# Peptides against a protein of PDB entry 3T6J, part 355

Target 1, 375 residues: chain A of PDB entry 3T6J
Amino acid sequence: PIVESYIGFIESYRDPFGSRGEFEGFVAVVNKAMSAKFERLVASAEQLLKELPWPPTFEKDKFLTPDFTSLDVLTFAGSGIPAGINIPNYDDLRQTEGFKNVSLGNVLAVAYATQREKLTFLEEDDKDLYILWKGPSFDVQVGLHELLGHGSGKLFVQDEKGAFNFDQETVINPETGEQIQSWYRSGETWDSKFSTIASSYEECRAESVGLYLCLHPQVLEIFGFEGADAEDVIYVNWLNMVRAGLLALEFYTPEAFNWRQAHMQARFVILRVLLEAGEGLVTITPTTGSDGRPDARVRLDRSKIRSVGKPALERFLRRLQVLKSTGDVAGGRALYEGYATVTDAPPECFLTLRDTVLLRKESRKLIVQPNTRLE
Target 2, 372 residues: chain A of PDB entry 3T6J as posed
Amino acid sequence: PIVESYIGFIESYRDPFGSRGEFEGFVAVVNKAMSAKFERLVASAEQLLKELPWPPTFEKDKFLTPDFTSLDVLTFAGSGIPAGINIPNYDDLRQTEGFKNVSLGNVLAVAYREKLTFLEEDDKDLYILWKGPSFDVQVGLHALLGHGSGKLFVQDEKGAFNFDQETVINPETGEQIQSWYRSGETWDSKFSTIASSYEECRAESVGLYLCLHPQVLEIFGFEGADAEDVIYVNWLNMVRAGLLALEFYTPEAFNWRQAHMQARFVILRVLLEAGEGLVTITPTTGSDGRPDARVRLDRSKIRSVGKPALERFLRRLQVLKSTGDVAGGRALYEGYATVTDAPPECFLTLRDTVLLRKESRKLIVQPNTRLE

## One batch from the design tools (peptide; made by RFdiffusion4, then SolubleMPNN)

Design b2_p30_8_s4 (from b2_p30_8, 13 letters changed)
Fold by OpenDDE base, seed 1:
Structure b2_p30_8_s4 (fold): chain B 375 residues (1-375), chain A 30 residues (1-30)
Amino acid sequence: as target 1 above (375 residues)
Amino acid sequence: PLRFRLEPADPATDRSVVLLSDTDIFVSGR
């Protein structure tokens, strides 16, 4: 088998300031069959990058073809097992040297295993569809998240010699209509500038890219979905995200006004963006369960994904990127923390919903090291 | 070829285990 591994101080999710890496390592085996799907996505990446909602001047100057591999993890040392990885985590290196993407296929397989009777917060009419397409839709999302999410966007930089990596006279900020007024100076990085929101902000950007680009027919074709299947994959991907946004409340600590997991915070932010879009796109309805205790349902109107959801996400995603590119920490923090705020304000009453989420939380499962089988 | 998968385990018998939920499994890039 083809073996891949990495080890070191890689992820900074556990550092509130996004600076200190946690020691992590894995050993995995390449899944050639699954890797082929991601290779097709890589082949279209340069074209798909042009579909992102920012000017080319805010995208990487030169496309660097990354590697993308599906891995079956044999051993993983760390505080949590990811479903996908994009490395290195330094944006400057991603822009100049390239990057590698991986999908941890057997981790995803575990994540896909949900019993219908235990599936919370979905309407009954969505459960079967969700179960059917959660796996495939997640493959699409992971691919887009890693390759075109983390793998996209340019940071405006002034180096130690005073040189800019962009034309100050011609590059226009699409949000303001003005010339670029802020950038990263020598020694400044994404993490150093955006600090407490850097990890979650970036994950939110990547997740948003996934949702946005999964609407593109070419993406679904790459993954082998056409017609009604493609539409179902899209629907379930978006549905999964809004559901995840509700589930995310588990990871919020009201007493400390703190999020304990960057990805779930990101998903909550996306939920808030889509709720703000209004027009019946997303509805969260408190209910009473069969046990007489609080419950909730999330509904996504399929017919409004493109007409309402896409434009809302487009605007939000563009703002995320522009603020990231320009190193506008104040603007970025205001935007992101605004959507990440959890209150009990009507109509959603998120703090009350959090109680419901905690009440309905599925018990944690014990997962052993992978077993191997000869086929 | 060989297939590899994570499997649920009985904590009484298996020691190489991790406590997980579907929300604990995430896509990392930071």
Scores: peptide ipSAE 0.034, ipTM 0.577, DockQ to the pose 0.327; fails the geometry check
Fold by OpenDDE base, seed 3:
Structure b2_p30_8_s4 (fold): chain B 375 residues (1-375), chain A 30 residues (1-30)
Amino acid sequence: as target 1 above (375 residues)
Amino acid sequence: PLRFRLEPADPATDRSVVLLSDTDIFVSGR
């Protein structure tokens, strides 16, 4: 089999400042069948990048073809197992040297093993559909998240010699209509500038890319979905995201006003964006469970994903990218922390909902990592 | 050509066990 591995200080999610990496490592076997889908996605990446809601001037100047493989994990050492990986975790290297993407397929399989009766916060009518398409939708989301999320966007840089990697006279900020007024100076990085929000912000951007691009028929076709199936995959992907945004409240610490999980914070932000869009796109309804205790239901109006959801996400995602590209920390922090703020303000009453989320907290799942046998 | 099959490890003996929730699938892999 084709074996892949890595080891070292790689991910910084456990560092409050997003700087220090956690030591981790894995050994995995390539899943050729699933990798083929991701290879098709890679083949379409250059075209799909053009579908992202920012000007080409805010995208990488040259597309560097990355590697993308689906891996079945044999062993993983770390505090957690990701569903997908994009490395290296340095934007400058991603821009100049390229990157590698992996999907940890068998990890996703465990996540799919949800019992219907334990599935929280969904309408009964959505549960079966959710269970059916959660897996496939995850594959789509992970692929887009890693390849076109983390793999997209340009940082405007002035090097040590004073040269810019963009034309100051012609590049226009699509949000302001003005010339570019900020950039990364020599020695400044995404992580160094955005610091405490850098990881979660980037994850939010990547997740948003996934949701946004999964609406593209070509993407679904790459993964083998057409017609009604494609629409169901889209629906479940978006539904999963808004549900995840609610679940994210588990990882918020009100007393410290901080988040303990970057991806979940990102998903909460996306939920807030989609709630803000209004028009009945997303509805969170507090209910009473069969046990007489608080419960909740998340409803996503399928018919409004494209008409309401997509435009809202487009605007938000563009803002994320523009602020990232220009190194506008003040603007970026204001935007992101604004959506990441958790209060008990009506109508959502998120702090109250958090209590419900904690009450309905899902049990941990056990991943048994596989062995290989020679046939 | 060699053919390989992945099989679950024996949870009783294999230490390669990880506890995850649905929220933990993206805990890493930036």
Scores: peptide ipSAE 0.034, ipTM 0.603, DockQ to the pose 0.400
Fold by OpenDDE base, seed 2:
Structure b2_p30_8_s4 (fold): chain B 375 residues (1-375), chain A 30 residues (1-30)
Amino acid sequence: as target 1 above (375 residues)
Amino acid sequence: PLRFRLEPADPATDRSVVLLSDTDIFVSGR
């Protein structure tokens, strides 16, 4: 088998400032069969990047073909096991040297195991569909998240010699209609400038890219979905995201006004964006469970994903990218923290919903490493 | 072919374990 590994201070999710990496490492084996879909996605990456909702001037100047591999992890040392990875975690290197994407297939396989009776916060009519398509939809989301999420976008930079990597006279900010007013100076990085929100903000951008591009027919075709199956995959992907946004409340600490998990914060932000879109796209309804205790249901109107959801996400995603590209920390923080704020204001009453989420919280699974089989 | 899998912990064994939930499955890249 083809063995992959890496080790070091890589991910900074546990750093409140998003800069200091946690020591981690893994050993994994390449899954050739599962890599095929991602290879097809890579082949279409350059074209799909053009579908993102920002001008070419805000995208990478040159497309660098990345590697994308599905891996079965043998052992993983760290505080958590990711479903996917995009490395290196430095935007400048991604732009100039390229990057590698991986999907940890057997981690996803474990995540796919969902018991219907324990599936919380979904309508009964959605549960079977969700169980059926959660895995495939997650594969789509991971691929897009890594390759076209983390792998997209340009940072405007002025180097130590005063030279810009963009034309100051001609590049226009699509949000303001004006010339570019801010950029990264020499020595400034995404993480150094955006600090406490950098990790979650970037995860939110990447997740949003996934939701946005999964609507593209070419993407679904790459993953082998057509017709009704493709529509179901899209629906379940979006449904999973809005459900995750509700589940995210577990990771909010009201007393400290902080989030303890960057990805879940990102998913809550997306939920807020889609709720703001209104028009019945997303509805969260408090209910009473069979045990007589508080419960909730998330509803996503399938028919409004493209008409209501996509435009809302498009606008939001564009704003995320523009603020990132221009190094506009003030604007970026205002936008992101605004959506990340958790209050008990009606109609959502998120703090009350948080109590419900905590009440319905499931126990964590214990996963054994390693387990090897001959087939 | 050889397959490597993650499986639920067996209390009867002394294997290394990782605590995971659906919300613990994430995508790392930044």
Scores: peptide ipSAE 0.031, ipTM 0.596, DockQ to the pose 0.357
Fold by OpenDDE base, seed 5:
Structure b2_p30_8_s4 (fold): chain B 375 residues (1-375), chain A 30 residues (1-30)
Amino acid sequence: as target 1 above (375 residues)
Amino acid sequence: PLRFRLEPADPATDRSVVLLSDTDIFVSGR
């Protein structure tokens, strides 16, 4: 088998300032069969980057072909096990040196395994579809999230010599219609500037890219889905995201007004964006469970994903990217924290929903490392 | 080339390493 290892101070999710990496490591084997899909995605990456909702001036000047491999983890050491990885975690390096992507396939498999009777917050009519397509949709989302999410976007930089990596006279901020007024100065990085929101903000951007691009016909074709199956994969991917946004409330601490998990905060933000879009796209309804205790249901109108969801996400995602590119911390923080705020305001009453989420909290997941045998 | 098979482990009977994560499964990119 082809063995890959990943060891070092890598992820900074546990650092409130998003800078200090946690030491982690894994040993994995290459899943050749699953890697083929991601290779096809890589082959289309340059073209798919052009589909992102920002001007080319806000995208990387030069496309650098990344590696993307599906891995089955044999051993993992760390506080959390990811489903996918994009490294390095330095946007400046990603821009100039490129990046590598991996999908931890057998980790995803654990996520795929959901018992119908334990599946919370979904309508009964959606449960079977969700169970059927969660895995495939997750593969799509992870691939897009890593490759086109984390792998996209340009940072406007003024180097130590005063030179800009963009034309100050011609590049226009699509949100303001004005010339670029802010950028990263020498020594400034994404993490150093955006600090406490950097990790979650970037995850939100990456997740949004996944949702946005999964609507592209070429993407589903790459993953081998056609016709009704492709539409179901799209639906389940979006449904999973809005559900995740609700589940995210578990990771919010009201007393401290903080989030304990960057990805979950990101997913909550996306939920808020899609709720704000209105028009019946997303509905969260408090209910009473069969046990007589509080419950909730998330509904996503499939017919409104493209007409309502996509435009809303497009605007939001462009906003995220523009603020990131220009190093506009004030604007970025205002936008992101606005959507990340958890109150008990109607109609959603998120703090009340949080109680419901906690009440329906799933058991702690166990990941058991597989056995390997030579054949 | 060497072939290998991954098989599920039973924590009750197998000595496979069990990972207890503090978080749910996530996508790592930061």
Scores: peptide ipSAE 0.033, ipTM 0.574, DockQ to the pose 0.372

